# Designs tried in a protein design run: peptides against a protein of PDB entry 7Q4I. Part 174

Target 1, 281 residues: chain A of PDB entry 7Q4I
Amino acid sequence: HENSTIAERLYSEVRVLCWIMTNPSNHQKKARHVKRTWGKRCNKLIFMSSAKDDELDAVALPVGEGRNNLWGKTKEAYKYIYEHHINDADWFLKADDDTYTIVENMRYMLYPYSPETPVYFGCKFKPYVKQGYMSGGAGYVLSREAVRRFVVEALPNPKLCKSDNSGAEDVEIGKCLQNVNVLAGDSRDSNGRGRFFPFVPEHHLIPSHTDKKFWYWQYIFYKTDEGLDCCSDNAISFHYVSPNQMYVLDYLIYHLRPYGIINTPDALPNKLAVGELMPEI

## One batch from the design tools (peptide; made by RFdiffusion4, then SolubleMPNN)

Design b2_p24_4_s4 (from b2_p24_4, 13 letters changed)
Fold by OpenDDE base, seed 1:
Structure b2_p24_4_s4 (fold): chain B 281 residues (1-281), chain A 24 residues (1-24)
Amino acid sequence: as target 1 above (281 residues)
Amino acid sequence: EKEKLEEIYKRAQKRAEEIDKEYS
């Protein structure tokens, strides 16, 4: 029989609101499969779209569709969250409708941090933002304080946050968050392995798919390796995951078991004070 | 599988190029 006592504790103590970036054309094709798989493990799940969908729990944001409007949608999504849901969770995850997330592993990473600490986590990239920014596709998670600072302090000030809706959404939010002293955290585990990934597991686990000139190696903030050491045993997210792959991952992670192998979870770390981060690795 | 992965790489590369063009 399964023992989920620690996971249940973390579900209560590390509350996560997940908002999914989607559009009306993807409600049935992609978004509903998020809802039927990993999204059900969020404390709150909201789909941010340009059209309302009661079956999906999709919100119609006042934005247009297209890649050039993703920044606009991100701003409106967090405004909506702040207005309606800021107290419904401690942490606020952005993911795409083709991102897969192991929410329990995210709760484990977030457990020591105060939600009043201005911090956010994800797959950190180094260009264009001094402290780095988090990859949009891998998903990124803001503390409650980070959301407050973003919406209340950054968004209303054109000097701190881009007022128009153009630009790369992940770069732009990264700039805004830096300007209000929200820290770009280190999401790596104690062995220095990443947890948020902008590609499918196959890309990271199997070496020799890309040359050294591939953009990813120039963008990553922390040096990472390919192969089995690429990824934490407590990895959190993968991007470009098809709807079918979401169900496969759900089966492999939560249902398939090698008989006779029992893993004992590591002890939870001590909680950090407000404003305190884990030591750099 | 290889073709799908290559398509992902191409899409990701295109996105990176767009970002570089905009912010460089």
Scores: peptide ipSAE 0.522, ipTM 0.913, DockQ to the pose 0.869
Fold by OpenDDE base, seed 4:
Structure b2_p24_4_s4 (fold): chain B 281 residues (1-281), chain A 24 residues (1-24)
Amino acid sequence: as target 1 above (281 residues)
Amino acid sequence: EKEKLEEIYKRAQKRAEEIDKEYS
């Protein structure tokens, strides 16, 4: 009843390792539900924690827990990936244990790019980093070359990358990546609609009662609208998704179909050369 | 549903304030 030929092709050609930021207290409460829903569509799925969990496939990183240690955990996570898994994928996604990701849509976005291009994608924020940085909650994806540069070139140099484990994880990695010339890509679709979202779908789809002074409007790098035009038809991620909502989204996206409506996918774009990006919209 | 959104906004706002405090 379903033709997944293109999705299967992209699964093979655009390999994604997903690592999930979690902690021991959330292994069963949150992380398990990622594994049972969207995480199963990654080529490789690893949970980065402070405690090992064989059932979850969680890695115990040598870091403490808490918000003040998220940057430390991110550094150790990518060090671990580089050491053990750098050749297991082409792209490396960081997500939280309350982030939902449509991996097929991410593969579609990434398809034209070389994994040897120093680039990363996500929901781009404008403050504190000149080229912008990607929202931690929305999830962000690094090319293989970006991971290499981060781990090999940035992390060992305190002038390029913060040695302390304190700070906002997403801001700090953004600074480090900028310092090694990893480009903050544009993840918007051809209509200029976003693909990575730092909130639940309801927040973006429904005009908010938030005023223009709401932090999000000050942070977003690209101008965005609310309502039906907020989001790409090929959206990739949403944040603050509860465990129950993950199962609902999984059903709605992958199982529920309106009878008689067949989606014809757009043709794949041409592949870009190493170092080449899609034009800005 | 409204309560859930309010909680999300509160969490997000708190995080943004923390970032602003640290980097501004």
Scores: peptide ipSAE 0.538, ipTM 0.919, DockQ to the pose 0.827
Fold by OpenDDE base, seed 3:
Structure b2_p24_4_s4 (fold): chain B 281 residues (1-281), chain A 24 residues (1-24)
Amino acid sequence: as target 1 above (281 residues)
Amino acid sequence: EKEKLEEIYKRAQKRAEEIDKEYS
């Protein structure tokens, strides 16, 4: 039998609302599988769509479908969250319907931070935004204060936040958040290993034949390695995860155990004051 | 397996190119 005492504590103390970017055509094909796997471990799980689905708990946002509406959907999603759920959680995760997230690892990363600190985390990319922005596919998590600033301060001001629905949603929210002094945090662990990943585990764990000209190497904010050293032992997310892979990951992470090997978790760090960040690695 | 991975890379590359075109 497992001892989940610390995980249960973090579940209570580091409350996470997860919203999933999806569309009506993917409700059954993808989103349902998120709900049946890692999404169950969120304190609150909402699927943001253009059509309501009571079985899925999907919300119909007032946006169209297509890539040109992803930014619009993101804006409306956070507006919806702020209006209905801002006090239901401390942290607010955006993920795609093909993103897999280990929520416990995210809670561990977030534990020392105050939800009132204007900060967000994810896989940080360096282009187009001075402080960087978080990859949309890897998923990104905003503090409650970050959501407040985004919705209340940034969105109403066209000078701070793009008013139309076009553009890359991750770049656009990154610009908006920077403009309201929401900090792009460092999600790496104490060993400098990444936690949010814009690809499947196989891509990161196995040295690829991708050359240095591959866009990812030009985009990544922090230097990263390939192989086992690529990823934190407490990795949080992977992207382009198929529905079948979600169930495989769920089994491997939460059920499959090597007999006789006991993992002892590290001690929790001290909590930070409001506005404080963990030291850079 | 390799084909699926290549498809992922292709999708990711296309997305990156779209972003670069829009913001560069």
Scores: peptide ipSAE 0.532, ipTM 0.913, DockQ to the pose 0.793
Fold by OpenDDE base, seed 2:
Structure b2_p24_4_s4 (fold): chain B 281 residues (1-281), chain A 24 residues (1-24)
Amino acid sequence: as target 1 above (281 residues)
Amino acid sequence: EKEKLEEIYKRAQKRAEEIDKEYS
């Protein structure tokens, strides 16, 4: 038997809408596997596509497909969310159809924050945006206020947000959010370990796959390590996760248990006031 | 379908290069 009382509490108090970036060619290949695994743990799950799919619950956004349209799709996705779903959740996660997310760990990270605080979290990169921006592949989560500011204040103003649909999706939203004073939060745990990851677990857990010249080490905003100390015990996301790996991760995280080992969760922190962030670590 | 780690690195590297080319 399992006791999920705290997780159930957080499910109610820290409501998360997950929107998945996908396309029609990936509805069956990738997106459906998100729906059948980690996506079912979101309070609301929406697939943002260019074609409707009733079985998947995919929305047809008025955008084209391809890498050069991802920024356009992101803008339309958040416009759609703001119009139809802004009150359905407190936090709004963007993920790719090959991103795996442990939603309970995200709720734990978000618990102290007010959704009225203009903040967003993810794997923070340092280039091109002064405060940093969040990696698109690792997934990033906006507070309700951040979504409001993005859609209502940033998007309508070409001086604040790029009107064209071209550009790197994660960089462009990072610029827009900065321009409306949405803070790029620190998603690391109290030990300084990351929670959002732009690669599969194997990349981060196994040392010496790359040298210091590898782009990731130049991009990462916070100092990070490889090996078991790379990742929080409450890690939130991994990228480039295949459909098969999603099912494996679901089994390993939610079903496989070492007999006789009981994990006691840490106490929840105190809630922060609107506009307040956790202290620097 | 399972993607090999080397292929993941290649994809990630390519994406990083694209970003650098566009924003540097």
Scores: peptide ipSAE 0.534, ipTM 0.913, DockQ to the pose 0.577

Design b2_p24_5_s1 (from b2_p24_5, 16 letters changed)
Fold by OpenDDE base, seed 3:
Structure b2_p24_5_s1 (fold): chain B 281 residues (1-281), chain A 24 residues (1-24)
Amino acid sequence: as target 1 above (281 residues)
Amino acid sequence: EEEEKKKKKEKEEIEKKLEEDFKR
């Protein structure tokens, strides 16, 4: 029997709506496996698509399919959330249908923050946006106030937010959020280790002779190391996770235990005031 | 050597996919 008392408390106090970026061709191939694994640990799970699927709980957004419409789909997804679900959660996670998320670790990171603080978290990248932006593939989480500012203040103003559906989705939302004073938070743990990852665990954990010219090293906002020190013990997300790897990760994280090793959780930090951030590391 | 080649190819495929996503 597991002692889930703290996780159950955080499930109630740090409510997360997860929306999954998908398309009709991926409902059965990818999105269904999110629903059967990590997505079941969200307080609300919604699949954002171009077609309705009642078995999946997929919403048909008024957007076309294709890579050129990801920004359009993100805008319509957050409009839909604001209209129907803004009070159903405190935090609003975007993930892809090949993102794996440890929702309990995300709740732990978010616990000190007010959902009325205009902030969002993810894997922070430095190009194109002065404060940085969050990598689309790693997933990113907006506070309730960040969603409100995005939908009510940014989206209606073409000077603040791109009106067309073209461009890199993560860069475009990052520009919009900066323009309405939504802060790009630091998602690193107390040791300076990252929590949101734009690749599979294998690509972060195994020191590869990555060419120092690899774009990722130019894009990361915070310096990260490779190997065992790459990743927080409380890591939140990984990207390019196959459906089979989702079940492997779900088993390794939630079922597999080394006998005789008991992890004692750290004490919860103090809650921050509205508008307050954790000190930079 | 085969695993290193596979890992390099997977990174190149990810890079190519990301470059395609950024060029659109």
Scores: peptide ipSAE 0.025, ipTM 0.629, DockQ to the pose 0.322
Fold by OpenDDE base, seed 2:
Structure b2_p24_5_s1 (fold): chain B 281 residues (1-281), chain A 24 residues (1-24)
Amino acid sequence: as target 1 above (281 residues)
Amino acid sequence: EEEEKKKKKEKEEIEKKLEEDFKR
């Protein structure tokens, strides 16, 4: 029998609404597998689409389909969340229908922060946005206050937030959030290891899998290494995870156990004041 | 060799997809 007492406490104290970026062609192919795997560990799970699907719990947003509408879909998704769900959670995760998330590790990272702190977390990239922005594929999580500022202060103002639906979704939300003083948090662990990953585990864990010219090394905000030291023991997300790999990851993380090895969780950190961040490492 | 080629192609497709998403 597993002792889940701390995970159950964090499930109650650190409420996460997960919204999944999807489209009607991916409801059965991808999104359904999110619902059957890691998405069941969210406090609330919503699929944001252009068509309703009652089996999936998909919302039809007033947006067109295609890559040029991802920013439009993100704006409408957060408007929908603010209108219907802002009090249903403390934290609001965007993920793709091929992102895998260890929600318990995200709750652990978020635990010290107030949801009234204007902050968001993810895989921080340095280009285009002065404070950085979070990679769209790795998924990113906004505090309740960050969602409020985004929807109420940024979106209505074309000087603060792009009115058009074109552009890189993650860059555009990053610009909007910076313009309303939502802070781009540090998601690294106490050892400086990343928690949100824009690729599959193999691309981060295997040394020399990428060359030094790979764009990722120029985009990453914090210095990171390849190999086992790339990744926190409390890693949160991976991107480009196939439906089959989601079930493999669910088995490896939640079911497969090395007999005789007992992992004891670290003590929870002290809670921060409203507006306070953990020191950057 | 075929799995390494497949992983390399998937990576190149991911890189290309990401470059296309960043160039817009």
Scores: peptide ipSAE 0.024, ipTM 0.639, DockQ to the pose 0.292
Fold by OpenDDE base, seed 4:
Structure b2_p24_5_s1 (fold): chain B 281 residues (1-281), chain A 24 residues (1-24)
Amino acid sequence: as target 1 above (281 residues)
Amino acid sequence: EEEEKKKKKEKEEIEKKLEEDFKR
């Protein structure tokens, strides 16, 4: 018998709306597998598309499909969330239809923070944005106040936020959020290990003969080592997860247990004041 | 060696896909 009491408490105290970026061609191929796996652990799950799908619970946003419209889709998704769902959660996760998320680990990371703190978390990248921005593929989570500032303060102002739908989605939201003083948080654990990953676990855990010229090492905001020390024991997300790998991860994380090993959860940290961040490690 | 080459190639394809997503 697993004791889920702390996870149930965090489910109620750290409410997460997950929105999944998808398209009509991926509803059956990818998005339904998110809904059947990790997406069940969100307090609310919405699929953001260009077409409605009542089986998926997909919203038709007023945007075209294609890579050049991802920024447009992100803007319309957050407008839709602000209009219809801003009070349904405390935190608002963007993920792709090939992102896998351990929502309990995200709730644990978010627990000390006020949702009224203008902050967002993810895999922080250093280029283009002074404070950094969060990788789109790894998924990123905004506080309720960050969503409010993005939609109400940034989006209506072309000087603060790009009005055109072109550009890298994650860079453009990162610029907009910086311009309204939403802080790019540190998602690392107390050991300095990352929690949001722009690749599958295999690509982070195995010291690959990655040439030091690999773009990722130039993009990552915090230096992380490859190997077993790459990744928090409380990792939150992985990207490029195939539909089949989502079910494997669900089994390995939530069902497979080594007999006789009982993990005692760490004590919850103290809650921070509004506007306070955890000290950088 | 073939699995390492496959992983390296998958990483390079992911790299290329991400570079294309960042250059846009």
Scores: peptide ipSAE 0.027, ipTM 0.654, DockQ to the pose 0.359
Fold by OpenDDE base, seed 5:
Structure b2_p24_5_s1 (fold): chain B 281 residues (1-281), chain A 24 residues (1-24)
Amino acid sequence: as target 1 above (281 residues)
Amino acid sequence: EEEEKKKKKEKEEIEKKLEEDFKR
């Protein structure tokens, strides 16, 4: 028997809408596996596409398909969320259809924060945006206030937010959010370990798997170590997770247990005031 | 623009490598 009482409490107190970036060609190949795995642990799950799919709960956004339209999809996705779902959650996660997310670990990270704090979290990168921006592939989560500011203040103003649909989605939203004073939060745990990962666990956990010249080491905002110290025990996301790996991760995280090991959850931190952030480590 | 193109290309190379490693 598993005691989920704290997870159930956080499910109610830290409501997460997950929107999944997908396309019609990936509805059956990728997106449905998100719905069957980690996506079921979101308070609301929506697939953002160019075609409606009632089986998937996919929304047809008024954008074309292709990698050059990802920024367009992100803008329209957040408009759709603001119009239809802004009160359905406190936090709004963007993920790709090959991102795996441990939603309980995200709720734990988010618990102290007010959803009225203009903040967002993810794998923070340092280039292009002064405060940093969150990696698109690792997924990123906006507070309700961050969504409001993005949609109401940033998107209507071409000086604050790029009006065309071109550019790197993660960079462009990062610029827009900075321009409306949405803070790029620190997602690291109390040990300084990352929680959002732009790659699969293997790429982060295995030392020397990447050359020191690998772009990631130049892009990360916070210095991180390789190996087991790379990653929080409360890690939130991994990217490039195949549909098969989603089921493996779902089994390993939620079903596989070492007999006789009882993990007692840490006490919840104190809640922060509106506009307050956790101290940087 | 050149750095964004470089990052995009490097990302695509990693995506391909990951796809190849998982097909293996």
Scores: peptide ipSAE 0.030, ipTM 0.697, DockQ to the pose 0.052

Design b2_p24_5_s2 (from b2_p24_5, 16 letters changed)
Fold by OpenDDE base, seed 5:
Structure b2_p24_5_s2 (fold): chain B 281 residues (1-281), chain A 24 residues (1-24)
Amino acid sequence: as target 1 above (281 residues)
Amino acid sequence: DEEEEAKKKKEEEEEKKLEEAFKK
């Protein structure tokens, strides 16, 4: 029998609303598998689409479909969350319908932070935004205060936030958040290992899997290595995870155990004050 | 614009390769 007491405590103290970026063509193919796997571990799970689906819990946002509308969908998703769900959680995760998330590891990372701190976390990239921005594919999590500032202060002001629906979704939200003094947090663990990954585990774990000219190495904000030192033991997300691989990851993470090895969780860190961040490594 | 499009196109190509690798 597993002892889940700390995970249950964090489920109550670090409430996460997960919203999934999807479209009507992916409701059955991708999004349903998120709902059947890691999405069950969110305190609230919502699928953001252009069509309503009552079986999926999908919301029809007033946006067109296609990659040119992803930024439009993100703006409408956060407006919808702010209007209907801002008090249902402390933290608000964006993920794609092919992102896999270990929600317990995200709660562990978020535990010391106040939801009233204007901060967000993810895989930080360095281009286009001075403080960096979080990769859209790896998923990113906003504090409640970050959502409030985004929706109330940034979105209504075309000087702070792009009014048009065009552009890279992750870059555009990153610009908007910077313009309202939402901090781009450091999601690395105490060993400097990443927690949010814009690719599958194999692409990060296997040395020389990618060309040295691969754009990722130019975009990553924090220097990272390949191999076992790429990734925190408390990794939070991976992207390009197929529906079948979501069930494989659920099995490997939550069911498969090496007999006689018991992982004892580290002590929880002290809680930070409002506006305080963990020291940079 | 072109660099963001090149990034997105490369992400799409890697996604397609992964989808093809897992369909086998």
Scores: peptide ipSAE 0.018, ipTM 0.536, DockQ to the pose 0.053
Fold by OpenDDE base, seed 3:
Structure b2_p24_5_s2 (fold): chain B 281 residues (1-281), chain A 24 residues (1-24)
Amino acid sequence: as target 1 above (281 residues)
Amino acid sequence: DEEEEAKKKKEEEEEKKLEEAFKK
């Protein structure tokens, strides 16, 4: 029998709404596998699409399909969340239909923060936005106050937030959030290791998998190591995870155990005041 | 096209096997 008492406590105290970016062609191919794996560990799970799907619990947003509409979907998804679900959670995760998320590790990272703190977390990139922005593929999580500021203060103002649906969705939300003083948090662990990853575990864990000239090394906001030191033991997300790999990750993380090894969780940190961030390490 | 139906049927069979494996 697993002792889930701390995880159950965090499930109650750190409520997460997960919204999944998808499209009608991916409802069966990808999104349902999110629902069957890691998505079931969210306090609320919503699929954001252009078509309704009652089996998936998908919402039809008033947007077209294609890469040029991702920013449109992100805007309409957060409007929908603000109107219908802003009190259903404390934190609001965007993920793709090929993102895998360890929700318990995200709750652990978020535990010290107030949901009234205007902050968001993810894999921080340094280009285009002065404070940085969070990689769209790795997924990113907004506090309730960050969602409020985005929807109420940023979206209605074309000077603060792009009205068009075109552009890189992660860069555009990053600009909007900066313009309403939502802080781009540090998601690294106490050892300085990353928690949100824009690729599969193999691409981060295996040294020399990518050329040193690969764009990622120029985009990453914090310096990261290669190999096992790349990644927190409390890693939160990976991207480009196939449907089959979601089930493999679910098995490896939640079912596979080395006999005789007992993992003792670290103590919970002290809670921060509203507007306070963890000190940079 | 018969190839597209055969591909769909194979995807459905693989899906059904996954559902049976993870419903336990």
Scores: peptide ipSAE 0.012, ipTM 0.479, DockQ to the pose 0.025
Fold by OpenDDE base, seed 1:
Structure b2_p24_5_s2 (fold): chain B 281 residues (1-281), chain A 24 residues (1-24)
Amino acid sequence: as target 1 above (281 residues)
Amino acid sequence: DEEEEAKKKKEEEEEKKLEEAFKK
């Protein structure tokens, strides 16, 4: 027997639109597996592509394919969301077609925040952007107000947001959001543990898996330790998750249970005022 | 930017290693 009452409450109170970055060559290979696993737990799920696919629910954005167009695709995706879907959710998640997301853990993190607060969350990196920016692969979530500011205030102004489609997608949106006073939030839990991960669980959980010279340790905004203290018990996302691993994770997280162990969820925090953030740890 | 290209190249190399590890 499962008691989902609090998860059902959060599904209604913390509405999430998930948009998935994909391309026509990945609709069947990757994107359909997102739809069959974690994407079904979003309040709305949209695949952003260059070609329409009615079976997938993919949108053809007016962009070319290839890595040089990822920033162009992100700009057009958020324009499309703002025009058609801004009232369908409170929070707007970008993920890749190889990102796995525990949407219930994201709703728990977002619960205290107002969607009218200009904030976004993800795996925060320190280079290129003064307040930091969120890793593209780990996925990042904008408030409704952050989407409004991005589309209405930043995108139309070449001084605030890059007009060209070239550059790092995650860095360029991070610059645009900073220029319209959207805050780069802290996604860590109350123990200072990360929730958004730009790699698979194994790369974060296994001590000394990476050399200390690995770029990641220079890019992370908050100092994190390796091993069991790397990751929140309420982790939200992992990247480089293969289609097969998505089904394994879906089974392990939602179906596999150790008999006789019952986890009681923590109490929900108090809701914050508009513009208020949780204290950084 | 050389650092961004180096980041993308390392991410691609780790993705390929993972894909190869799960194909075995």
Scores: peptide ipSAE 0.028, ipTM 0.645, DockQ to the pose 0.053; fails the geometry check
Fold by OpenDDE base, seed 4:
Structure b2_p24_5_s2 (fold): chain B 281 residues (1-281), chain A 24 residues (1-24)
Amino acid sequence: as target 1 above (281 residues)
Amino acid sequence: DEEEEAKKKKEEEEEKKLEEAFKK
C-alpha cells in the first residue's frame, strides 16, 4: 500500500494553479495529453489558447497565434488568472503543452515559502535580466503576490513592462517581474542540483550529449554538471516531452517500483516569514 | 534582437534533434 498522507497534506497546504500555454492546433495533439497525465495533479488546470475548447477547459485569450504572440498570450493569461482565479491557489505555474511536471516535487520546494512573498521559481537563466529570468519551456511558478505585482503594478506601466506583444516571453516577464521587485528564486535542491529542466531527462543525464559551445551552458545562472549529478531526485519539470513520453513518465514515476526499496520522504523544512528566502547554496 | 532570434533557432534545432533521437 502506498502512503500518500504527506502528498495529500501538501496538496491542501500548497495549492497550485497550472496554466498551459497552447494553441488550437495543439488542443488534441499535445494539450489533451497534459490533461490526461501530470495536469490532473494540479489543484486547478487551465489551458490558455486563442480559441475556447470546453472538452479541454481551454480559455480563448484576445491574442493571435504564433511565436511572435507568446508574450501577448502570457500577459493576457496572467490578467485572466488575476481577475478570475487569484484566490483559487497560492502558486501559479506556467508550463508549455510539451512540458512534464512532477507537481508533488514542486509543492515540496514551495512549502517553506509564503505565497505573499514576491518570488518566482524555474530554470534560472543569466542573460538580459540582472537577477536572471526563468526559462519559458521548463515552466515557471509565481507566488500569489508575484502575480498581483505583475498584473497590477508592472503591466499597466510601459516603463516597467513591454506594452508590445513581441519579444521572448520568458525574458519579457523576467524584466517586468524584476522591475516590481519580484525575486528570481533559487530552485536547486540542498545538494545544488537543478529541479526545472528546459530539455528531456536524456539531454541532461547523458554526458557530452551537447557540445560545450551549446547555448544552454552560457545561459544557465547556476553552474550544473551533466550525468546523475545534473538533476535533483526531487526534479520538477522537463521540456520537449512528446505526448507518448508523458504517459511513459507517468508510468515510471507513479507506477513502476523496484520491489523491496522503500523511499522515506525527508522532513518538511521550517516555514519562512513573508519576504524571506532560503539561503543560496 | 538578433541574439534572441539565434537563441530561438538553436532551441528549435535542439528540439528537432531530441524528437529525432526518440524516434530511433
Scores: peptide ipSAE 0.016, ipTM 0.535, DockQ to the pose 0.052; fails the geometry check

